# Designs tried in a protein design run: peptides against a protein of PDB entry 1BH9. Part 64

Target 1, 89 residues: chain A of PDB entry 1BH9
Amino acid sequence: FSEEQLNRYEMYRRSAFPKAAIKRLIQSITGTSVSQNVVIAMSGISKVFVGEVVEEALDVCEKWGEMPPLQPKHMREAVRRLKSKGQIP

## One batch from the design tools (peptide; made by RFdiffusion4, then SolubleMPNN)

Design b2_p16_8_s1 (from b2_p16_8, 6 letters changed)
Fold by OpenDDE base, seed 4:
Structure b2_p16_8_s1 (fold): chain B 89 residues (1-89), chain A 16 residues (1-16)
Amino acid sequence: as target 1 above (89 residues)
Amino acid sequence: SALEAALEAIREAFNA
């Protein structure tokens, strides 16, 4: 890790989705109440998913010879690449 | 992986 990469990783580790918001979102989709464990699990998978997309986008940014912050074009390309790799649907 | 672990946790949570 570079210092910059480490700083980004630390910020990522400290970030979290609000439980109440996640619960409401899930319930709006499922049409029924969900347990605390479901909220925790879904929050975890969501964070992993976002982390993978952002990591790929940072790789795209670097490969294009550009510097952060990430732009929409990096995110779009990241999603395309992850789909081609079969890492996301 | 972390992703696989999270998916397993989700499966267990929904079946509990």
Scores: peptide ipSAE 0.041, ipTM 0.637, DockQ to the pose 0.033
Fold by OpenDDE base, seed 5:
Structure b2_p16_8_s1 (fold): chain B 89 residues (1-89), chain A 16 residues (1-16)
Amino acid sequence: as target 1 above (89 residues)
Amino acid sequence: SALEAALEAIREAFNA
């Protein structure tokens, strides 16, 4: 791994979604109250999901011969590729 | 995978 890759990983590792916002979002979807443990679990999976999408988007950016920062077109293509691979619904 | 593990954790949390 390059130093840049390591730095990105460290920033990713330190990042987190605000618990209150996640709780509100979940409850708006489920229509019922959720526990703190559900919020923690959902926050974790959301972080992993975002990480996988971003990783794919970076790969797209590289394969297109472009340089960061990521643009919406990279994210859209990443989602399409992940869907085709069956990695996301 | 990490995603599968997280999904399982969510299922367990909902059932707790």
Scores: peptide ipSAE 0.041, ipTM 0.640, DockQ to the pose 0.034
Fold by OpenDDE base, seed 1:
Structure b2_p16_8_s1 (fold): chain B 89 residues (1-89), chain A 16 residues (1-16)
Amino acid sequence: as target 1 above (89 residues)
Amino acid sequence: SALEAALEAIREAFNA
């Protein structure tokens, strides 16, 4: 892997959503308080989801013969492709 | 997959 790929991986690995923010967001949607375990679980799935979208977007960028940074058009196309593949509802 | 495992964790957390 290239140094750039390794750097992206490390940044992704070390990244995390602030628990307080996630808790507030979930509670705004559910209308009720949520446990710490729910926050942890939701944070995990959210990170995986974001990672998959970014990975797909990078693939789109490459297939279009373009170079980073990712642009909104790459993200939109990534989401479209993931939906087409059934990975996103 | 990681996604499937995470989804299962979410389900378990909400049902606990």
Scores: peptide ipSAE 0.041, ipTM 0.627, DockQ to the pose 0.034
Fold by OpenDDE base, seed 2:
Structure b2_p16_8_s1 (fold): chain B 89 residues (1-89), chain A 16 residues (1-16)
Amino acid sequence: as target 1 above (89 residues)
Amino acid sequence: SALEAALEAIREAFNA
């Protein structure tokens, strides 16, 4: 890891979605209340998902010869590439 | 993959 990569990883590792917000979001979609364990599980998968998308987007940005910060176009391209690779539905 | 593992964890959590 470069120092920059390490710093990004540490920031990612320490970040977390607010449990209350995740719970409300899930309930708004499912139409029913969810347990704490469901919130924890969904928070975990969401963090992993976001991490993978951001990692791909950073790769896109670099491959396009562009400089940070990430832009919506990088995120959209990342999603397209991950779908193409079968890594996301 | 990590995503697959997380999806499985979610399924388990919903069934708990």
Scores: peptide ipSAE 0.041, ipTM 0.631, DockQ to the pose 0.035

Design b2_p16_8_s2 (from b2_p16_8, 7 letters changed)
Fold by OpenDDE base, seed 3:
Structure b2_p16_8_s2 (fold): chain B 89 residues (1-89), chain A 16 residues (1-16)
Amino acid sequence: as target 1 above (89 residues)
Amino acid sequence: SALDELLEAIREAFNA
């Protein structure tokens, strides 16, 4: 990996979603209280999901011949592509 | 994959 790639990985690895916010969001959707384990699990998958979307968005940006930073249009296209690949519902 | 592992963790967490 390049130094830049390694740095991005380290930043990603160290990042985390606030547990309280995740808990509130989940409960808002489910309408019921959720356990700490559910929050931890959902936090993990959310982190992975965001990482995958960002990775795809970077690819979109590059393929469109554009330069960072990522824009909403890159994120939207990334989601579309991931859906078409069957990587997300 | 990491995603598969997390999906399994979620399943287990919701059933715990």
Scores: peptide ipSAE 0.084, ipTM 0.689, DockQ to the pose 0.034
Fold by OpenDDE base, seed 4:
Structure b2_p16_8_s2 (fold): chain B 89 residues (1-89), chain A 16 residues (1-16)
Amino acid sequence: as target 1 above (89 residues)
Amino acid sequence: SALDELLEAIREAFNA
């Protein structure tokens, strides 16, 4: 890792979705109350999903010969590629 | 993978 990459990794590692917000969001979708374990699990999978999208976007950025920060065009292309690979619907 | 592990955790959580 470069210093910049390490800093980004640390920011990602330390980031988390607020449990209360996740709980409210899930309950709005399911129409019923969810357990704390569901909130924890969904929070974790959401973070991993975001991480995978960002990782793909960074790869796109590099392949295009560009430097961070990521731009919307990188994110859009990342999603397209992940869909093509069947990683996301 | 980490994703697979978390998916399994989700399944377990919804069944708990």
Scores: peptide ipSAE 0.080, ipTM 0.686, DockQ to the pose 0.033
Fold by OpenDDE base, seed 2:
Structure b2_p16_8_s2 (fold): chain B 89 residues (1-89), chain A 16 residues (1-16)
Amino acid sequence: as target 1 above (89 residues)
Amino acid sequence: SALDELLEAIREAFNA
């Protein structure tokens, strides 16, 4: 893949959701306290999920003949396509 | 896939 794609991958690989933020978010949704293991698991799945959505959005942007940065319309279309592919419920 | 593996890890974590 291109140098730009490699750079994006490196940034993605080095990034992570803050544990405290994830814990607060999960607890706000579930209404109950969650364990450290749950936070770790959710942090991992969130990173993978966001990565897949962003990659799909970049593909959409390119296929539409548009230039970065990504816009909300690219993200919305990406989610639609991933749902169509069965990758998002 | 990595996603499937993490989904399973989540299920296990919530049951622990």
Scores: peptide ipSAE 0.081, ipTM 0.688, DockQ to the pose 0.034
Fold by OpenDDE base, seed 1:
Structure b2_p16_8_s2 (fold): chain B 89 residues (1-89), chain A 16 residues (1-16)
Amino acid sequence: as target 1 above (89 residues)
Amino acid sequence: SALDELLEAIREAFNA
């Protein structure tokens, strides 16, 4: 467990989607108001989803023998791999 | 898994 890995984990853990933005997005999809609990739950799963994609992209970058920062090609390959694993529909 | 727990939380939130 390197210092860099720890730093990335801490930055991820401290990050969050703005509640107001999530609420507006959900309401635009549902066409009606949603509860605070729904916003919290959706914020959580969204964070986990983004985290999994970024984690896979970092793995791709490493396996290709490249160094950060992540590039669009890493993100695209990550999504492809996650789809093949059935982790993304 | 953490994802399964979040999915369950979402189900509960929509039912509340």
Scores: peptide ipSAE 0.078, ipTM 0.684, DockQ to the pose 0.033

Design b2_p16_8_s3 (from b2_p16_8, 5 letters changed)
Fold by OpenDDE base, seed 4:
Structure b2_p16_8_s3 (fold): chain B 89 residues (1-89), chain A 16 residues (1-16)
Amino acid sequence: as target 1 above (89 residues)
Amino acid sequence: AAEEAALEAIREAFNA
């Protein structure tokens, strides 16, 4: 890994969704209280999802011959590509 | 590593 890649990985690894916020969000959707395990699971899934989108966006950026940081156009294209590949709905 | 850890956490949570 390059230093930049390592830095991004470290930032990703240390990142976390606020537990309370996730809990509130889920409850607002489901209309019922959720357990800690549900919050943990959903937080993990969300982090993986964000990671996959960012990885795709970095690939887009590279393929376009551009340099980080990622821009909105990279994120939009990443989502488009992931959809086309059937990796996300 | 983070993704793998997250996946494991999900598996554990779903089976708890």
Scores: peptide ipSAE 0.047, ipTM 0.680, DockQ to the pose 0.034
Fold by OpenDDE base, seed 2:
Structure b2_p16_8_s3 (fold): chain B 89 residues (1-89), chain A 16 residues (1-16)
Amino acid sequence: as target 1 above (89 residues)
Amino acid sequence: AAEEAALEAIREAFNA
């Protein structure tokens, strides 16, 4: 890892979704209350998902010969590529 | 490590 990559990784590692917000979001979709464990599981899955999208977007940015920060166009292209690879629905 | 930590949290949740 470069110093910049390491810094990004550490920021990612320390980031977290607010549990209350995740709980409300899940309940708005399911129509029923959810347990703490469900919130933890969904938060973890969501973080992994976001991490994979951002990683792909960083790869897109690099392959296009562009410099950070990431822009919406990188995120949109990342999603398209991940869909094409079958990594996201 | 972050992804592994998330997976560990999921495993713990499912085993609780």
Scores: peptide ipSAE 0.043, ipTM 0.678, DockQ to the pose 0.034
Fold by OpenDDE base, seed 1:
Structure b2_p16_8_s3 (fold): chain B 89 residues (1-89), chain A 16 residues (1-16)
Amino acid sequence: as target 1 above (89 residues)
Amino acid sequence: AAEEAALEAIREAFNA
């Protein structure tokens, strides 16, 4: 892998959703308090989801012969492709 | 116990 790819991976690995924000969001949806474990689980799956969408968007950008930064059109196409593959609902 | 096992599996699978 290139240095750029490694740097992106490291940035992704170090990224995280603030626990307090995730907790508030879940509670706003469920209407009840949630445990720390629920927050951790939801944070993890959310991070993976975002990562998969961004990865697909980067692939779209490359296949279209375009250069970063990602644009809304790349993100929309990524979501469409992931849905077509059955990877997301 | 079941919850802990599930959470551990999630951590391992998604590297969160």
Scores: peptide ipSAE 0.048, ipTM 0.647, DockQ to the pose 0.034
Fold by OpenDDE base, seed 3:
Structure b2_p16_8_s3 (fold): chain B 89 residues (1-89), chain A 16 residues (1-16)
Amino acid sequence: as target 1 above (89 residues)
Amino acid sequence: AAEEAALEAIREAFNA
């Protein structure tokens, strides 16, 4: 891929969700405490999910003839498109 | 991309 794509991939690869924040979020939803392994698994899945959404949003931005940085409208459209493709519920 | 492939693998696994 291009240098720009490589740079984006490196930024993605190096990004991570803080474990404490993820744990608190999950527990706020489930109403019960969760294990470290659950936090790790959910963090990984969430990272992959966010990566896909951001990639779609960048495509939206480009297709609309707009320039970065991404805006909320790009993210919303990305989610709509991913739902349309059946890639997310 | 790599993340898309990973996400697809997860979808396939959980929908099986």
Scores: peptide ipSAE 0.029, ipTM 0.555, DockQ to the pose 0.036

Design b2_p16_8_s4 (from b2_p16_8 with E1S A5E Y14F S16A)
Fold by OpenDDE base, seed 2:
Structure b2_p16_8_s4 (fold): chain B 89 residues (1-89), chain A 16 residues (1-16)
Amino acid sequence: as target 1 above (89 residues)
Amino acid sequence: SEEEELLEAIREAFNA
């Protein structure tokens, strides 16, 4: 890995979704209270998911001959590509 | 809240 890739990995590793925020978000979708274990599970899954989307978006940015920071167009294209690959529904 | 504003911004960005 390049120094830039390592730096991104360290930032990713240290990042986390606040439990309260995840709980509120899930409850806004489910319409009911969720357990601590559900919050923990969803937090982990979400972190992995975001990491995969960002990785794809960075690849898109590079392939388009553009430089960071990532823009919404990169994120949208990343999602389209991941859907095409069957990596996300 | 700032959290709600961020979530809204994300939704708007992905749906643009």
Scores: peptide ipSAE 0.023, ipTM 0.480, DockQ to the pose 0.109
Fold by OpenDDE base, seed 5:
Structure b2_p16_8_s4 (fold): chain B 89 residues (1-89), chain A 16 residues (1-16)
Amino acid sequence: as target 1 above (89 residues)
Amino acid sequence: SEEEELLEAIREAFNA
């Protein structure tokens, strides 16, 4: 891995969604309270999901012959491509 | 939309 890749990985590894925010979001969807374990699991899944979207967005950026930082257009295209591939609903 | 369907699926899963 390049130094840039390592730095991105470390920043990703250290990032996290606030548990309280995740809990509120889940409960707004389910309409009922959720356990701490559910919050932890969903937080992890969400982090992986964000990572996959960002990875796809970086690929889009590269294929378009552009350089970071990522722009909203890269993120939108990434989501479109992931949906097309069936990787996200 | 697919997003709405996903949200409903999550709701159903947590209510089961």
Scores: peptide ipSAE 0.024, ipTM 0.530, DockQ to the pose 0.041
Fold by OpenDDE base, seed 4:
Structure b2_p16_8_s4 (fold): chain B 89 residues (1-89), chain A 16 residues (1-16)
Amino acid sequence: as target 1 above (89 residues)
Amino acid sequence: SEEEELLEAIREAFNA
């Protein structure tokens, strides 16, 4: 990795969703309270999901012969590709 | 929408 790539990876690695916010979001969807373990699990899954979308977007950026930072067009194309591959609904 | 279907599936799973 380049220094810039390493820095981006470190920022991702250190990033986390606030547990309270995730708990509130899940409860707004399910209509019932959830346990701490459910919050942890869903937070982890969400981070992995975001990572996969960003990874696809970076791949799009590279394939288009462009350089970071990612732009909305990269994110939109990434979502389209992941949907086509059946990786996201 | 697909998103709404996913959210409904999650709701049903947690209430099962």
Scores: peptide ipSAE 0.024, ipTM 0.507, DockQ to the pose 0.041
Fold by OpenDDE base, seed 3:
Structure b2_p16_8_s4 (fold): chain B 89 residues (1-89), chain A 16 residues (1-16)
Amino acid sequence: as target 1 above (89 residues)
Amino acid sequence: SEEEELLEAIREAFNA
């Protein structure tokens, strides 16, 4: 890791989605209440997912010869590429 | 949309 990469990893490691917000979001999708364990599991999966998308977007940005910060176009392209690789639906 | 399809799949999974 470069120093910058290490710093980003540390910030990522310490970040988290608010539990209450995740619970409400899941419930809006399922139409019913969910358990604490489901919220915890989905929070973790969501964090990993966001991390993967951001990592891919950074790669897209670099490959396009552009500099950070990430823009919506990088995120959209990242999602397209991850879908093509079968990493996300 | 693909997003709506994914949401529907998640909904079905949690309603099982």
Scores: peptide ipSAE 0.025, ipTM 0.508, DockQ to the pose 0.045

## One batch from the design tools (peptide; made by RFdiffusion4, then SolubleMPNN)

Design b2_p17_3_s1 (from b2_p17_3, 7 letters changed)
Fold by OpenDDE base, seed 2:
Structure b2_p17_3_s1 (fold): chain B 89 residues (1-89), chain A 17 residues (1-17)
Amino acid sequence: as target 1 above (89 residues)
Amino acid sequence: MLEELVEEFIREQAKKL
């Protein structure tokens, strides 16, 4: 681990996703107004998603015999593995 | 990197709404 990466991840994990930012992003895709409940649900799902992906990516990095910081290739492989396991959509 | 990953995830999920 780099201390910097650990600190950034910890800060990110403790933070809530800004509702306004999530709402804007969803609305940019749907083209219509989105309810507060949808934003809340999406925020929660996204938080879980991040935790699972980072955990898997660290496992990938270790299994490949590589050292942190995590790279995009670790994240991509983590997502692929989690999808194959049915843990993420 | 995490922010980009989340954005991509939300985009994919939002397409299913």
Scores: peptide ipSAE 0.410, ipTM 0.861, DockQ to the pose 0.693
Fold by OpenDDE base, seed 1:
Structure b2_p17_3_s1 (fold): chain B 89 residues (1-89), chain A 17 residues (1-17)
Amino acid sequence: as target 1 above (89 residues)
Amino acid sequence: MLEELVEEFIREQAKKL
């Protein structure tokens, strides 16, 4: 996979999901306050998740004989494949 | 594209807390 492209997605992810937004999202589900450590852990797990999805999506793109940039169809297929492999929930 | 995907992922994980 292209590490350069992966880095762009990671930067995008970090800008889109600040700690405050993650905290609010979790609290909207749990109905109560969550610790800073939970937010940090969720941020890290989300980073790994994005990396795995993007890597798989680039692989899908290549397997389909296509060239970057990634399209929604690559992302959807990547998620499907990773779930089937048990690599993501 | 990734924004919605990550948000859904976090929601699913948060339900397990």
Scores: peptide ipSAE 0.399, ipTM 0.858, DockQ to the pose 0.849
Fold by OpenDDE base, seed 4:
Structure b2_p17_3_s1 (fold): chain B 89 residues (1-89), chain A 17 residues (1-17)
Amino acid sequence: as target 1 above (89 residues)
Amino acid sequence: MLEELVEEFIREQAKKL
């Protein structure tokens, strides 16, 4: 896969995890307040999740003989493969 | 696209809290 493309997605990943947004999202699910540590932890594991999905999706794109940028079908297939490998829940 | 996947991931993880 292209390191240049991976770098672009990494920049996205770094900017896509504002604490306030994560906190609101979690609280909308749990129905109660969550600690700062929970938000920090969730932000961290989400960044890892994104990294794994993007890396796998780039591999899928390459294996299918297709050109960047990534498409939704690459992301969907990546998630499926990572789940089957036990790398993501 | 990626943002939607992240939100789904967080939703599923949050159910376990």
Scores: peptide ipSAE 0.414, ipTM 0.865, DockQ to the pose 0.813
Fold by OpenDDE base, seed 3:
Structure b2_p17_3_s1 (fold): chain B 89 residues (1-89), chain A 17 residues (1-17)
Amino acid sequence: as target 1 above (89 residues)
Amino acid sequence: MLEELVEEFIREQAKKL
């Protein structure tokens, strides 16, 4: 990756996930309340997910001969590739 | 864009809880 791509990757890696928002989202899906531990765990795996997707998306962008910032098409392709590699569900 | 992607991910994972 270029220096710019690495900087962007690091920026996304530093992202925070608000617990309240995660809790509400999970509860809206499950229909029941969830524990703080579930929220913490989901926050953690979401962070890992973001890191993997951003890294892959930057690679996609580079391989397509394009320059940052990342676009929706890069993110969509990244997710597709990661799923194909079995790296994300 | 990333926020929406994360939301979709969490939504998918939450269905497995």
Scores: peptide ipSAE 0.407, ipTM 0.862, DockQ to the pose 0.818

Design b2_p17_3_s2 (from b2_p17_3, 6 letters changed)
Fold by OpenDDE base, seed 1:
Structure b2_p17_3_s2 (fold): chain B 89 residues (1-89), chain A 17 residues (1-17)
Amino acid sequence: as target 1 above (89 residues)
Amino acid sequence: MLDELVEEFIREQARKL
């Protein structure tokens, strides 16, 4: 686990998923307007999700005897492991 | 890499609203 790496990924997430984009995405699924609080909550949950996935991916990378940076295979494996542990949906 | 993963996560959560 590297706090510096997590911070970079969180900054990346915030840049890629602004509130407006999250709102549009949710509304495209629900077919109706969503409140600002729902958008804020979804943003926060997404931040936690990214943090957990990246932390697990770093663990996977280490367990495989590999060095950073993270690769797609680490992220995919992290998601599978977290789902199997019931830590993410 | 992360953008698509997060989008899929939000889509999954939004279906439950």
Scores: peptide ipSAE 0.384, ipTM 0.852, DockQ to the pose 0.842
Fold by OpenDDE base, seed 2:
Structure b2_p17_3_s2 (fold): chain B 89 residues (1-89), chain A 17 residues (1-17)
Amino acid sequence: as target 1 above (89 residues)
Amino acid sequence: MLDELVEEFIREQARKL
């Protein structure tokens, strides 16, 4: 796990996602204003998602006999596995 | 990488709203 990746993960783990940034992203997709509650909900599930994916990706990396830092292939495989398990949408 | 992953996740979820 590189220092950069660790620092970024810690940021997500320690802090809530910036509401303004999340709101802007959602609105860019929906094309309309979204409620504060939607932003709060999205922030929460996103934080959980990051934690689950990183944890799974580390497991993938280890099981493949590879060493950190995590690569996109580990993250993609982690997402696939978690979706297959029904742990993430 | 995490930023991109999160953005993709939010995009996917937002399409369901």
Scores: peptide ipSAE 0.398, ipTM 0.857, DockQ to the pose 0.635
Fold by OpenDDE base, seed 3:
Structure b2_p17_3_s2 (fold): chain B 89 residues (1-89), chain A 17 residues (1-17)
Amino acid sequence: as target 1 above (89 residues)
Amino acid sequence: MLDELVEEFIREQARKL
């Protein structure tokens, strides 16, 4: 896979998630207020999640004999595989 | 694509809080 694509995903993994957006999203789902610590934790977990999914998706793409860029189908399959392996919830 | 995936992930995890 191209270094260019890998670099883009690496940059994304390094990016900070906006706390306000995460907070609003969680509260929209739970229907109640969420602590700052939960938001911080969710941000960190999300970064790890992205890294693991991208790595798996690249593997999926390769195993399917396809070329970059990654497509939604690769990401969906990656998530499925990671869940089946117990690597992500 | 990653943004949407992350949002879906957070949604799923939030249901467990």
Scores: peptide ipSAE 0.393, ipTM 0.856, DockQ to the pose 0.721
Fold by OpenDDE base, seed 5:
Structure b2_p17_3_s2 (fold): chain B 89 residues (1-89), chain A 17 residues (1-17)
Amino acid sequence: as target 1 above (89 residues)
Amino acid sequence: MLDELVEEFIREQARKL
């Protein structure tokens, strides 16, 4: 993989999700207020999720014999594979 | 791309709260 692709992967893995945005999103679904702890937990879980998806997508890209950067098709296939493996919902 | 995926993930998880 190119250095640029690795850098992008690291950026995604290290990214912090805005708590306010997550809170609003969750509340838009649940219809009720959520605690700070729920937001923190969701932030952490989401970060792990992103890391797993990107890592799987990189593997998909390589296995397909394609060159970086990652494309939507790699991400879609990664999600499909991870779901199939029971690693993500 | 990734932002949409994350949003959908959060939506799905939030439904379980």
Scores: peptide ipSAE 0.397, ipTM 0.860, DockQ to the pose 0.868

Design b2_p17_3_s3 (from b2_p17_3, 7 letters changed)
Fold by OpenDDE base, seed 5:
Structure b2_p17_3_s3 (fold): chain B 89 residues (1-89), chain A 17 residues (1-17)
Amino acid sequence: as target 1 above (89 residues)
Amino acid sequence: MLDELVEEFIRELARQL
């Protein structure tokens, strides 16, 4: 890992979705209350999902011969690629 | 990690239904 990659990973590791926001979002979809464990699980899944999208976007950025920071175009292309690969709906 | 979290999520949802 480069120092820059390590720094980005550390920022990712320290990031978290607010539990209350995740809880409200899930409950808006399910129509019922959810447990703390559901919130924890969904928070983890969401973080991994964001990480996968960002990783693909970094690959896109590199393949296009561009430098960080990531731009909306990289994120859009990442989502397209992940869909094409069947990794996301 | 992701698969384990998905399983946890589904199991917990099943307990609440």
Scores: peptide ipSAE 0.057, ipTM 0.681, DockQ to the pose 0.077
Fold by OpenDDE base, seed 2:
Structure b2_p17_3_s3 (fold): chain B 89 residues (1-89), chain A 17 residues (1-17)
Amino acid sequence: as target 1 above (89 residues)
Amino acid sequence: MLDELVEEFIRELARQL
């Protein structure tokens, strides 16, 4: 791992969605109150999902011979690739 | 990790339905 990769991993590890924000988002979709466990599970799933998309976008950026920061074009291509792999619907 | 979180989410949803 490069120092840059370790720094990104550390930032990712320390990142989290605020529980209140996730709860509000879920409740806006379900129309009902949700349990703390649902919020915890959805927060974890969302973090992993974002991590996978960002990782794919970094791979796209590298394969295109470009340097960070990530641009919307990298994120769009990442999503396309993940869909083609069946990793996201 | 992801699979466990998905299972936890589904289990909790099923309990609330």
Scores: peptide ipSAE 0.055, ipTM 0.677, DockQ to the pose 0.076
Fold by OpenDDE base, seed 4:
Structure b2_p17_3_s3 (fold): chain B 89 residues (1-89), chain A 17 residues (1-17)
Amino acid sequence: as target 1 above (89 residues)
Amino acid sequence: MLDELVEEFIRELARQL
């Protein structure tokens, strides 16, 4: 790992969605109250999903011969590629 | 990891329905 990759990994590792916000969001979608375990699971899924999109976007950026920081065009292309690979719906 | 988290979510959701 480069120092930059290590720093990104540390920032990712320390990042977390606020539990209260996730709980409210899930409840707004499901129409019912959810347990703490559901909030934890969904927070983890959401973090992994964001990580996969960012990883693909970094690959897009590199393949286009561009340098970080990531731009909206990299994120949009990443989502398209992940959909085509069947990694996201 | 993602599959395990999805399974955990679905199991917990099923217990609440």
Scores: peptide ipSAE 0.059, ipTM 0.683, DockQ to the pose 0.080
Fold by OpenDDE base, seed 1:
Structure b2_p17_3_s3 (fold): chain B 89 residues (1-89), chain A 17 residues (1-17)
Amino acid sequence: as target 1 above (89 residues)
Amino acid sequence: MLDELVEEFIRELARQL
């Protein structure tokens, strides 16, 4: 890892979705109460998904010869590429 | 990691049904 990459990873690692918000969101969809373990699992999956999109966007930015910070165009292209690879629906 | 989290989620949902 470069120092810059390590710093980005540390910021990502420290970030989290609020448990209460995730719980309310799931319950609004299912119409039933969910356990703490379901909230933890869904929060983790969501965080990993965001991480994968950001990683692909950084690759796009580099391949285009551009410098951070990431722009909306990098995020849109990242999603397109991940869909093309079958990594996301 | 992602697959393990998905499995945990499915197992927990199945336990609640």
Scores: peptide ipSAE 0.051, ipTM 0.665, DockQ to the pose 0.074

